Peptides against a protein of PDB entry 2QAS. Designs and how they scored, part 41

Target 1, 120 residues: chain A of PDB entry 2QAS
Amino acid sequence: PPEDLMQYEAMAQDALRGVVKAALKKAAAPGGLPEPHHLYITFKTKAAGVSGPQDLLSKYPDEMTIVLQHQYWDLAPGETFFSVTLKFGGQPKRLSVPYAALTRFYDPSVQFALQFSAPE

## One batch from the design tools (peptide; made by RFdiffusion4, then SolubleMPNN)

Design b2_p15_8_s2 (from b2_p15_8, 8 letters changed)
Fold by OpenDDE base, seed 4:
Structure b2_p15_8_s2 (fold): chain B 120 residues (1-120), chain A 15 residues (1-15)
Amino acid sequence: as target 1 above (120 residues)
Amino acid sequence: SSSANSFVDFPPAVF
């Protein structure tokens, strides 16, 4: 097959990452997500720009999934990354995840799913 | 890609 010098697949991936960003911005708005919508977000824990508790990242050396439904705080969806406070082992921890680190996005309420290529 | 899946397998989740 011909070589794609335009890298259309990567552009499509970036566009779809925009959906995640937009969804998180809705989640961060007053009132949160409209019920019954909630989000499963999977990302590579060793990707550049990912930051969080050392013990947590050590527990999930490849990738982990966070669930944004009822138990999340201070969700801050920026332009290149989002940060959120979640409880791990009962303790609140701050997590920062670049959108580029995402591998999966899922809203079970409507079975909307996205998959992404992410750096190893 | 974007799709509606009847089954999705995820790694361990943290709430």
Scores: peptide ipSAE 0.031, ipTM 0.606, DockQ to the pose 0.058
Fold by OpenDDE base, seed 3:
Structure b2_p15_8_s2 (fold): chain B 120 residues (1-120), chain A 15 residues (1-15)
Amino acid sequence: as target 1 above (120 residues)
Amino acid sequence: SSSANSFVDFPPAVF
């Protein structure tokens, strides 16, 4: 087959990552997500740009999933990364995750799922 | 590659 100099596959992947960003912006709006929508977000903890408490990231050396339903605070979805406060060991911890680090996105309420390839 | 699919088995979660 002919060589794809446009890299359409990569363009499509970037567009799908945009869905996650858009969903998080909805979640960060006043009132949060419309019930019963909630989000499971999986990412590579060692990916470039991931930032958070050392004990949390050390506990999950490959991937971890965060659940955005009832127990999250100060969700701030930026253009290249989002940050959120979660409780770990009963203490609030701030986590920052680039969208490029994502590997899975899932909304169980409507069974909508996306899967991504993230560099190590 | 990025795609829409169906999966529910996730690695350890924090919530």
Scores: peptide ipSAE 0.034, ipTM 0.602, DockQ to the pose 0.056
Fold by OpenDDE base, seed 5:
Structure b2_p15_8_s2 (fold): chain B 120 residues (1-120), chain A 15 residues (1-15)
Amino acid sequence: as target 1 above (120 residues)
Amino acid sequence: SSSANSFVDFPPAVF
């Protein structure tokens, strides 16, 4: 089998990760997401760059999903990662997630879903 | 690999 020196699969995956970044930037803009759009984001909690409270990450040692609909604050989508404040156990927790850590993205309102390979 | 799907199955979520 021929060797892909261009790494097209990685390029394609990066392009699709761009969709997530763009969606989050829309969510972070004034007014937030247009209803009824909301986001389910799944990521590897042990991936490099993931940061958050130990109690939260320990509860989900492999993978967890966050929901961005009504109960999220200070969403900050950067170029390589995003951060957001969510309530966990009734307390606000700051979570930082690199886009490279994502494994799934879903918007139930239009049943749009993406899957990604993520590093450990 | 990367792909788009019409269905998803999620692990435990934080709302």
Scores: peptide ipSAE 0.034, ipTM 0.608, DockQ to the pose 0.055
Fold by OpenDDE base, seed 1:
Structure b2_p15_8_s2 (fold): chain B 120 residues (1-120), chain A 15 residues (1-15)
Amino acid sequence: as target 1 above (120 residues)
Amino acid sequence: SSSANSFVDFPPAVF
């Protein structure tokens, strides 16, 4: 088979990661996501740049899914990573996740799903 | 995958 020196599949993957970033930016804007839209985001907890509560990340050593619907605060979608405050063990904790660490994205309201390959 | 799909298999979720 011919060799794809352009790496179009990788470019497409990066573009799809951009969908997650764009969705998070909509969620972070005034008014948040339009109901009933909400986001399930799965990421590799050991990926480079992931930071959060040690106990939480230890509890989920491979992957973790966060749900952005009603129980989240101070969502800050940057260019390479997003951060958000969630409650873990009853305490608010800051979680930072690079988009490169994502493995799944899902909006159940419209059954829109994406899957990604992420570093181990 | 370079396209959207309907497959959803999530690990434990944190709200």
Scores: peptide ipSAE 0.032, ipTM 0.604, DockQ to the pose 0.054

Design b2_p15_8_s3 (from b2_p15_8, 10 letters changed)
Fold by OpenDDE base, seed 4:
Structure b2_p15_8_s3 (fold): chain B 120 residues (1-120), chain A 15 residues (1-15)
Amino acid sequence: as target 1 above (120 residues)
Amino acid sequence: SSQANSFVEFPEASV
């Protein structure tokens, strides 16, 4: 097959990462997500820009999935990354995740799913 | 109710 010098697949993935960003911005707006929408977000924990408690990231050395439905606080969806507070082991933990680190996005309420290639 | 934050396998769509 011919060589794609335009890198269309990467462009498309970046565009679809924008869907995640937009969804998170809706989630962060007053009133949160419209029921029954909620989000499963999977990301590479060792990707550049990912930050959080060492113990938490050590527990998930490759990927972890966070659920944004009932128990999340201070969701801050920026332009290149989002941050959110979640409870792990009953303790609130702050995570910061670049959109580029995402590997999966899923809204079970409407079975909307996205999969991304992310840095290993 | 509580939600566990861990890896979840689900149907997916890829670019």
Scores: peptide ipSAE 0.038, ipTM 0.598, DockQ to the pose 0.296
Fold by OpenDDE base, seed 5:
Structure b2_p15_8_s3 (fold): chain B 120 residues (1-120), chain A 15 residues (1-15)
Amino acid sequence: as target 1 above (120 residues)
Amino acid sequence: SSQANSFVEFPEASV
């Protein structure tokens, strides 16, 4: 088949990452997510731009999945990354995750799933 | 800011 010099698949992947960003912006809006919607977000912990406590990230050398449902704080969905405060072992921790680091997005309430290729 | 209960799943239990 002919070579795709337009890189349409990459464009489509980036567009779908925009869905995650939009969903997080809804989650960050006043009132939060409309119930029963909640978000499972999986990302490569060693991807460029991922930031968080070293002790936490060390537990997940490849991928990590966080769930935004009832108790999350200071969700800040930026244009290239989002940050959020979550409790791990009862302790609040701040994570910063570039959208480019994502490998999976899932909303179980409506069984909506997206998968992405993330930088290694 | 958003406030909701969240947790982390272990990689082996995560998709």
Scores: peptide ipSAE 0.090, ipTM 0.668, DockQ to the pose 0.210; fails the geometry check
Fold by OpenDDE base, seed 1:
Structure b2_p15_8_s3 (fold): chain B 120 residues (1-120), chain A 15 residues (1-15)
Amino acid sequence: as target 1 above (120 residues)
Amino acid sequence: SSQANSFVEFPEASV
């Protein structure tokens, strides 16, 4: 098949990552997500730019899924990454996740799902 | 993958 020098598939994937960013920005706005919307976000814990508690990331050496529903604080969706405070083992901890590290995005309320290939 | 944070509702199974 012809060689795609435009890399349209990659462009499309990047655009879809933009959906996650936009959704998180809605979640971070005053009032948060409209009920019953909530977000399941899966990412590679070893991906470049991922940061958080060492013990937590060590516990999940490949991927972990966080849920933004009832218990999250200070969601800060930047242009290249988002950060959020969640409770792990009863303790609040800050996670920072580049959008490029995402492998799955899901909103069960409307069964909207996206999958991504993230670098290790 | 596995669920990490606590005190969430799980209306559907997650990775």
Scores: peptide ipSAE 0.034, ipTM 0.625, DockQ to the pose 0.217; fails the geometry check
Fold by OpenDDE base, seed 3:
Structure b2_p15_8_s3 (fold): chain B 120 residues (1-120), chain A 15 residues (1-15)
Amino acid sequence: as target 1 above (120 residues)
Amino acid sequence: SSQANSFVEFPEASV
């Protein structure tokens, strides 16, 4: 088949990542997510730009899923990545995840799901 | 930003 020199797939992926960014911005607004909305976010732990507790990231060398619903703090959705404080084993830890590292986004309350291609 | 409902879940498939 003919080569896609426009890289349409990549453009589509970036557009979809924009939905996650927008959703996180809503979550970060005063009042947080409107009940019963909550977010499951899966990402490649070894993707460039991912930052977090070394012990945690080492324990999950491929992917991990975080849930934003009850216990999260200082959610900061930037233009290229978001950061959030979550508790692991009762200890607050800061995670920074580029949108490019995402592989899945899901809101169970309305069964809205997105899938993304990320570097292996 | 403010806090809301959340927790962390690690699926077996991700481990």
Scores: peptide ipSAE 0.032, ipTM 0.590, DockQ to the pose 0.173; fails the geometry check

Design b2_p15_8_s4 (from b2_p15_8, 10 letters changed)
Fold by OpenDDE base, seed 3:
Structure b2_p15_8_s4 (fold): chain B 120 residues (1-120), chain A 15 residues (1-15)
Amino acid sequence: as target 1 above (120 residues)
Amino acid sequence: DSLANSFVEFPEMSV
């Protein structure tokens, strides 16, 4: 089959990552997520640009899923990555995750799901 | 299971 030198699939994936960014910007607005919306976000913990507590990331050597519902603080959705404070084992910790590291996005309230391919 | 943080859980909707 012919080679896709335009890399259309990669373009499409990047466009869909934009949906996640837009959703997080809504989540960061005053009042937070409109109920009953809440977000499950899965990402590769070893992807370039992912940062957080060493002990936490060590527990999840491949992928990690976080939930944004009511217990999240200082959500900052930037243009290339987002950062957020969440509680792990009762302790608040900050994570920074590039959109390029995402592998799954899900809002169960409306059963909206996205999947992404990310570097191993 | 790789779900990590604490949150208000709704069993019928959580994955």
Scores: peptide ipSAE 0.216, ipTM 0.700, DockQ to the pose 0.179
Fold by OpenDDE base, seed 5:
Structure b2_p15_8_s4 (fold): chain B 120 residues (1-120), chain A 15 residues (1-15)
Amino acid sequence: as target 1 above (120 residues)
Amino acid sequence: DSLANSFVEFPEMSV
């Protein structure tokens, strides 16, 4: 097959990751997400740049899914990664996740879904 | 299941 020297697949992946970044910036704005929107975000826990409590990440050797709805705090969507405080087992913990680590994004309120190829 | 944190669940929208 012909060689794609334009790397269109990579461009498309980057564009779609931009949607997630934009959505998180909306979520971080005053007042948070407009109801009933909420976000399911799945990522590779061993991807480069992922950080959080060791005991938490150890429970999920491959992927984990977090939900941003009402119970999220100090959401900080940067240019290459976002960080957020969530409750796990009733305890607040901080996660930092590069957008490149994402494998799924889903908003059930409008059934909007994205899937990504993340580093292994 | 890989779902980790707490959230408000709406049955009609849950996955």
Scores: peptide ipSAE 0.252, ipTM 0.704, DockQ to the pose 0.173
Fold by OpenDDE base, seed 4:
Structure b2_p15_8_s4 (fold): chain B 120 residues (1-120), chain A 15 residues (1-15)
Amino acid sequence: as target 1 above (120 residues)
Amino acid sequence: DSLANSFVEFPEMSV
């Protein structure tokens, strides 16, 4: 096949990452997500820009999945990354995840799924 | 399993 110097696949991926950002902005709005919507977000823990408690990230050397439904606080979906407070082992912890680090997005309520190629 | 956080809280069972 011919060389794709336009990198259309990457552009499409970036556009779809925008869906995640938009969904998180809806989740961050007053009242949260409309039921029964909830989000499963998987990301590469070692990707550039990912930050959080070292002990937590160490438990997930490759990927980890977080769920946003009932127990999430201070969700802040920025333009390049989002941050959120979640409970891990009963302890509230803050995570910051660039959209570029995402590998999977899923809303079981409507079976909407997206997969992304994140840096290895 | 890579599912990390608890998205449902049960205060009566929390320490």
Scores: peptide ipSAE 0.255, ipTM 0.677, DockQ to the pose 0.094
Fold by OpenDDE base, seed 2:
Structure b2_p15_8_s4 (fold): chain B 120 residues (1-120), chain A 15 residues (1-15)
Amino acid sequence: as target 1 above (120 residues)
Amino acid sequence: DSLANSFVEFPEMSV
């Protein structure tokens, strides 16, 4: 096939990452996500900019899926990354995840799904 | 399973 010197797929993915960012901003608003919306977010744990407790990240050497549904706190969706506090094994822990690290986004309530290529 | 954090799961809307 012809070479895509415009890199349209990458541009499209970047645009779609904006959907995730926007969704998280909605989730961070007062009152949280409008029910029954909730978000499954999968990301590469070794991607640049991912940060969190070592013991937690060690359990997930490749990908990790977090769910934002009721039990999330201090969600801070920035322009390039978001941070959030979630409970793991009953303990609250803070994660920081660049949007570029995402591999999957899913809202089961409306069956909206996105997939992304992320750094290995 | 890569599903990590605790949350209220509704089977009909689960992954």
Scores: peptide ipSAE 0.244, ipTM 0.704, DockQ to the pose 0.172

## One batch from the design tools (peptide; made by RFdiffusion4, then SolubleMPNN)

Design b2_p16_1_s1 (from b2_p16_1, 10 letters changed)
Fold by OpenDDE base, seed 3:
Structure b2_p16_1_s1 (fold): chain B 120 residues (1-120), chain A 16 residues (1-16)
Amino acid sequence: as target 1 above (120 residues)
Amino acid sequence: MEQQFQQAEQEQSSVD
């Protein structure tokens, strides 16, 4: 079969990462996400650009899932990465995650799911 | 998928 020299699959994945960025920007807007929408975001913890407490990231050598519903603060969705504060065991921890590090996105309220190939 | 989400909710609520 003919080779895909356009790399359409990669382009499609990048476009879909844009959906996550847009969703996070809605979440960061005044009033937050419209009920009952809430997000589950999974990413490769060792991907370039991922930043957070070493003690936390060390517990997840491959990937980690964060939940944006009731316990999150200072969500800041940038153009290439987003940052957010979450509590683990009552301790606030700041995470910075590039959209390129994402492997999964899910909103159970409408069963909307996305899956991505992310570099390690 | 289901277990992954449940684990995340548990860890981000009261468990490190």
Scores: peptide ipSAE 0.312, ipTM 0.834, DockQ to the pose 0.696; fails the geometry check
Fold by OpenDDE base, seed 4:
Structure b2_p16_1_s1 (fold): chain B 120 residues (1-120), chain A 16 residues (1-16)
Amino acid sequence: as target 1 above (120 residues)
Amino acid sequence: MEQQFQQAEQEQSSVD
């Protein structure tokens, strides 16, 4: 097949990462996401820029999935990464995740799914 | 995929 010197697939994925960012910004806005919308976000835990409690990240050597539905706080969607507080076993944990670390995005309410390739 | 989501819901407090 002909060589794609434009790297369209990478461009498309970068554009689609913007969908995740936009969705998170909607979630962070007053009133949150319109029900019944909620988000499942999967990311590479060892990707550059990912940060959080060592005890938590140690449990997920490759990927972990977070759910943004009812139990999340202080969602802060920046331009290159987002941060959020979630409870694991009743304990609040702060995570910071670059959009580049994402591997999956899913809203089951409308069955909208995105998949991304992320560096290790 | 379903298992992944179920695990996340199980480990995060009070998630549907």
Scores: peptide ipSAE 0.295, ipTM 0.822, DockQ to the pose 0.464; fails the geometry check
Fold by OpenDDE base, seed 5:
Structure b2_p16_1_s1 (fold): chain B 120 residues (1-120), chain A 16 residues (1-16)
Amino acid sequence: as target 1 above (120 residues)
Amino acid sequence: MEQQFQQAEQEQSSVD
C-alpha cells in the first residue's frame, strides 16, 4: 500500500486529543458537565509532563485512571495539559496531565470512547 | 476498561 507521507493518523489523533480538551473545558465551566455525563480519563503516569504527589503516582507505575463525576475541583484545562484536584483517601491531590499522556477517554453516559497511543 | 473504571472509582473518594 502507498506510504502516507501526510501522516493522517497522527493528525487524526491530535484532533481527537482536542476532543478531550474540549470536553474538559465543558467540565470546567460553571455547573460542570451536564448530568449524567462524566469522564474516565486514563494516562501514562510516567509520561513527560505528568505531575502529582509522589506517593500517589507511585501507586500507579504504568497507567492511572481518574474519574470526573462528583468529586473534582479546580479543573483547569490548558492548551497542552490539564490539571485537576481529586480526593484519594479523603485527601485532595493535584494532578497535572498533558493531553499527550492520555491513553483512554470514556464517557459512560453515552458510551463515547477514545483511545490514544502514548509514549511507552 | 471495566477494571480500570472500578479501580478508579474505588481509589477516588466519593466518585460514585
Scores: peptide ipSAE 0.300, ipTM 0.827, DockQ to the pose 0.488
Fold by OpenDDE base, seed 2:
Structure b2_p16_1_s1 (fold): chain B 120 residues (1-120), chain A 16 residues (1-16)
Amino acid sequence: as target 1 above (120 residues)
Amino acid sequence: MEQQFQQAEQEQSSVD
């Protein structure tokens, strides 16, 4: 196939990452996501910028999936990364994830899925 | 994908 000097795929990927950011901003707004919308977000745990409790991240050497539905607090969707507090075993843990680290985004309520390429 | 979701739901307290 002809050479794509415009790198459309990369541009599309960035645009789609914007969808995740926008969705998270909706989730962070008062009242949260409109039911029954909820999000499954998968990211590379070793990607630059990913931050969280060592005891937690150590359990996920490659990827980790978080669920934003019933139990999440202080969701803060920034311009380059988002942070959120989730409970694992009843213990609140703060995670910070750059959008660039994402590999999957899914909203089961409408079966909307996105996949991304992320650095190891 | 589904397997990852199930695991996440199981590990995160009261997500379902």
Scores: peptide ipSAE 0.300, ipTM 0.827, DockQ to the pose 0.486

Design b2_p16_1_s2 (from b2_p16_1, 10 letters changed)
Fold by OpenDDE base, seed 5:
Structure b2_p16_1_s2 (fold): chain B 120 residues (1-120), chain A 16 residues (1-16)
Amino acid sequence: as target 1 above (120 residues)
Amino acid sequence: MEEAYREAVEEQSRVD
């Protein structure tokens, strides 16, 4: 096939990452996500820009999945990354995750799933 | 994916 000099795949991925951002912004709104919607977000823990407690990130050396349903606080979806407080083992921990680090997005309530390519 | 989800739920469902 001919070479794609427009890099449409990259454009499409960026657009789809926008879906995640938009979804998180909805989740961050007062009242949170409309039930029964909830999100599973998977990301590369070693990706550039990922930040969180060392012990937590060490526990997940490759990928980590977070759940945004009932136990999340101070969700702050920025333009390039989002941050959120989650409890792990009962302890609140703050995570900062660039959208570029995402590998999976899933809302099981409506079986909506997205997959992304992320740096290894 | 399902395993990751279950793991996430188990890890993040505990409260103080």
Scores: peptide ipSAE 0.347, ipTM 0.836, DockQ to the pose 0.770
Fold by OpenDDE base, seed 2:
Structure b2_p16_1_s2 (fold): chain B 120 residues (1-120), chain A 16 residues (1-16)
Amino acid sequence: as target 1 above (120 residues)
Amino acid sequence: MEEAYREAVEEQSRVD
């Protein structure tokens, strides 16, 4: 097959990361996501820029999935990363995740799924 | 994927 010097797949992946950012911005807006939409976001916990409690990140040495449905607070979707407070075992934890660290995005309400390549 | 989702729900749905 011919060589793709334009790197279209990489462009597409980057554009698709924008979908996640946009979705999170909707979630962060007043009123939150329109029901029944909710999000499952998976990311590499060791990726550059990922920040959170050491105990939590240690529990998930490779990937971690967070759920944005009923138990999330202070969702702040920035341009390069988002941060959110979630409860783990009843305890609130603040996570900061660069969009580049994402490996999966899923909205089960409409079965919309995205997969991304992320640094190991 | 499904397993990860189940685990995430169980861990993150817990209340105080």
Scores: peptide ipSAE 0.345, ipTM 0.836, DockQ to the pose 0.782
Fold by OpenDDE base, seed 4:
Structure b2_p16_1_s2 (fold): chain B 120 residues (1-120), chain A 16 residues (1-16)
Amino acid sequence: as target 1 above (120 residues)
Amino acid sequence: MEEAYREAVEEQSRVD
């Protein structure tokens, strides 16, 4: 097939990353997500800009999935990254994840799924 | 994918 000099696939992925950002902003709004919506977010833990506890990131050297349903606090969706506090083994931990680090997004309630290519 | 979700639920405190 002919070479795509427009890089449409990259454009589409960038647009779809915007969907994740918008969804997180809805989740961070007063009242949170409308039930039964909840989010599974997978990201590359070694991607540039990812920040979190050393022990946690060491446990997941490649990819990590977080769940935003009941046990999350202080969700802060910025323009380039989001941060959130989650409990792992009962201990609260703060994560900061650039949208560019995402590899998967899923809302089981409506079976909405997105997949992204993230840098290694 | 399903395995990752199950692991996330198991690791994180009382997800659902």
Scores: peptide ipSAE 0.319, ipTM 0.817, DockQ to the pose 0.479
Fold by OpenDDE base, seed 3:
Structure b2_p16_1_s2 (fold): chain B 120 residues (1-120), chain A 16 residues (1-16)
Amino acid sequence: as target 1 above (120 residues)
Amino acid sequence: MEEAYREAVEEQSRVD
């Protein structure tokens, strides 16, 4: 088969990452997500641009999943990455995650799922 | 997948 010099698959992946960004922007808006919508976001912890407490990231050498439902604060969805404060064992932790680091996005309320290829 | 979600909920919901 002929070679795809346009790299359409990569383009499509980037476009789908935009869905996550848009969803997070809705979550960050006043009132938050409309119930019962909530998000499970999985990302590569060692991907470039990922930032957070070393003790937390060390517990997840490959991937980790965060839940945006009941306990999240200061969600800030930027153009290339988002940041959010979550409590782990009662301790608030600030995470910064580039959209490029995402591997999974899921909203179980409507069973909407996306998967991405992300560099480790 | 399902296990990852359960783990995430447990880790982020528990209080010391």
Scores: peptide ipSAE 0.338, ipTM 0.832, DockQ to the pose 0.948

Design b2_p16_1_s3 (from b2_p16_1, 7 letters changed)
Fold by OpenDDE base, seed 3:
Structure b2_p16_1_s3 (fold): chain B 120 residues (1-120), chain A 16 residues (1-16)
Amino acid sequence: as target 1 above (120 residues)
Amino acid sequence: MEEAFARAVAEQSAVD
């Protein structure tokens, strides 16, 4: 087949990443997510721009899944990445994740799922 | 599918 020099698939994926960004902005609004909505987010831990506690990230060398339901704080959905505070082992940890690092997004309340190809 | 995601969640505390 002919070579796609426009890289349409990448453009489409970037557009869909915008859905995740928009959903997180709703989650960050006063009152949080409208029940029963909650989010599962999976990302490549070694992707450029991913930041968090070294001891935590080292345990997940490939990818990591987090859940945003009742126990999340200071969710800050920026234009290129989001940051959030979650508890691991009872201790609050700050994570910063670029949307480009995402591999999966899921809201089980309405069975809405997205998958992405993320850089290594 | 939800169960699969739940099992995949990291050592996050108070996962509902």
Scores: peptide ipSAE 0.277, ipTM 0.824, DockQ to the pose 0.390
Fold by OpenDDE base, seed 5:
Structure b2_p16_1_s3 (fold): chain B 120 residues (1-120), chain A 16 residues (1-16)
Amino acid sequence: as target 1 above (120 residues)
Amino acid sequence: MEEAFARAVAEQSAVD
């Protein structure tokens, strides 16, 4: 088959990562996510740019899934990564995750799902 | 599908 020198699949994936970014920006707006929307986000914990408490990340050597529903604070969706404060064991933890590190995105309220390839 | 994601969630507090 002919070689795709345009790398359309990569471009499409980048566009879809943009959906996640846009969704998070909506979630970060005043009032938060419009009910009943809530987001499950899975990412590679060892991907470049991922930042968070070592004790937490060490428990998830490959992937980690977080949920943005009732308990999330200071969601800051940047252009290349987003950061958010979540509670783990009752303690607030700050996570910074590049969109490139994402592997799954899901909003159960409308059964909208996306899957991505992320650096190993 | 939600169940699968829910079970995959990390030790996050007050996820439900």
Scores: peptide ipSAE 0.248, ipTM 0.814, DockQ to the pose 0.396
Fold by OpenDDE base, seed 4:
Structure b2_p16_1_s3 (fold): chain B 120 residues (1-120), chain A 16 residues (1-16)
Amino acid sequence: as target 1 above (120 residues)
Amino acid sequence: MEEAFARAVAEQSAVD
């Protein structure tokens, strides 16, 4: 096949990452997500810009999946990354995840799924 | 599919 110098697939993926950002902004709004919507988010833990407790991230050297449903706090969806506080082992932990680090997104309430190729 | 995602979730407290 001919060479794609426009890199359309990458552009399409970037556009779809915008869907995740928009969804998180809805989740961060007062009242949170409209029931029964909730989000599963998977990301590469070693991707540039990923930040969190070292002990936690060390347990997940490749990918990590988090769920945003009932137990999340201070969700802050920025333009290039989002941060959120979740409890692990009963302890609140702050995670910061660039949208570029995402590998999958899923809202089971409507069976909406996205997959991304994230940097290794 | 949801079950697969649920199983993949990290040791997050109160995921339900």
Scores: peptide ipSAE 0.232, ipTM 0.804, DockQ to the pose 0.391
Fold by OpenDDE base, seed 1:
Structure b2_p16_1_s3 (fold): chain B 120 residues (1-120), chain A 16 residues (1-16)
Amino acid sequence: as target 1 above (120 residues)
Amino acid sequence: MEEAFARAVAEQSAVD
């Protein structure tokens, strides 16, 4: 096949990351996600811009999966990253994750799944 | 597939 100088595949990947951003914005809106929708989000913990408790992130040197369903607070989906408060071991902890760090997204309610190539 | 994700979830409290 001819050389793709436009890099359409990369553009498509970025567009799909936008789906995650949009979904999180819906989750952050008043009323939250419409039932039964809930989100599994996997990201590279060592990707640039990832922020959270050092002890927690140290336990997951490669990837970490979080779920947004019943126990999440102050979800703030920005333009380049989102932040959210989750409880780990009963303790609230703040995570900040750039969309570029995402590797997987899944909504089991409708079996909608996305995979991404994240920075190493 | 959900089961796979469920198993992958970090030590998040009260995920369900």
Scores: peptide ipSAE 0.302, ipTM 0.829, DockQ to the pose 0.397

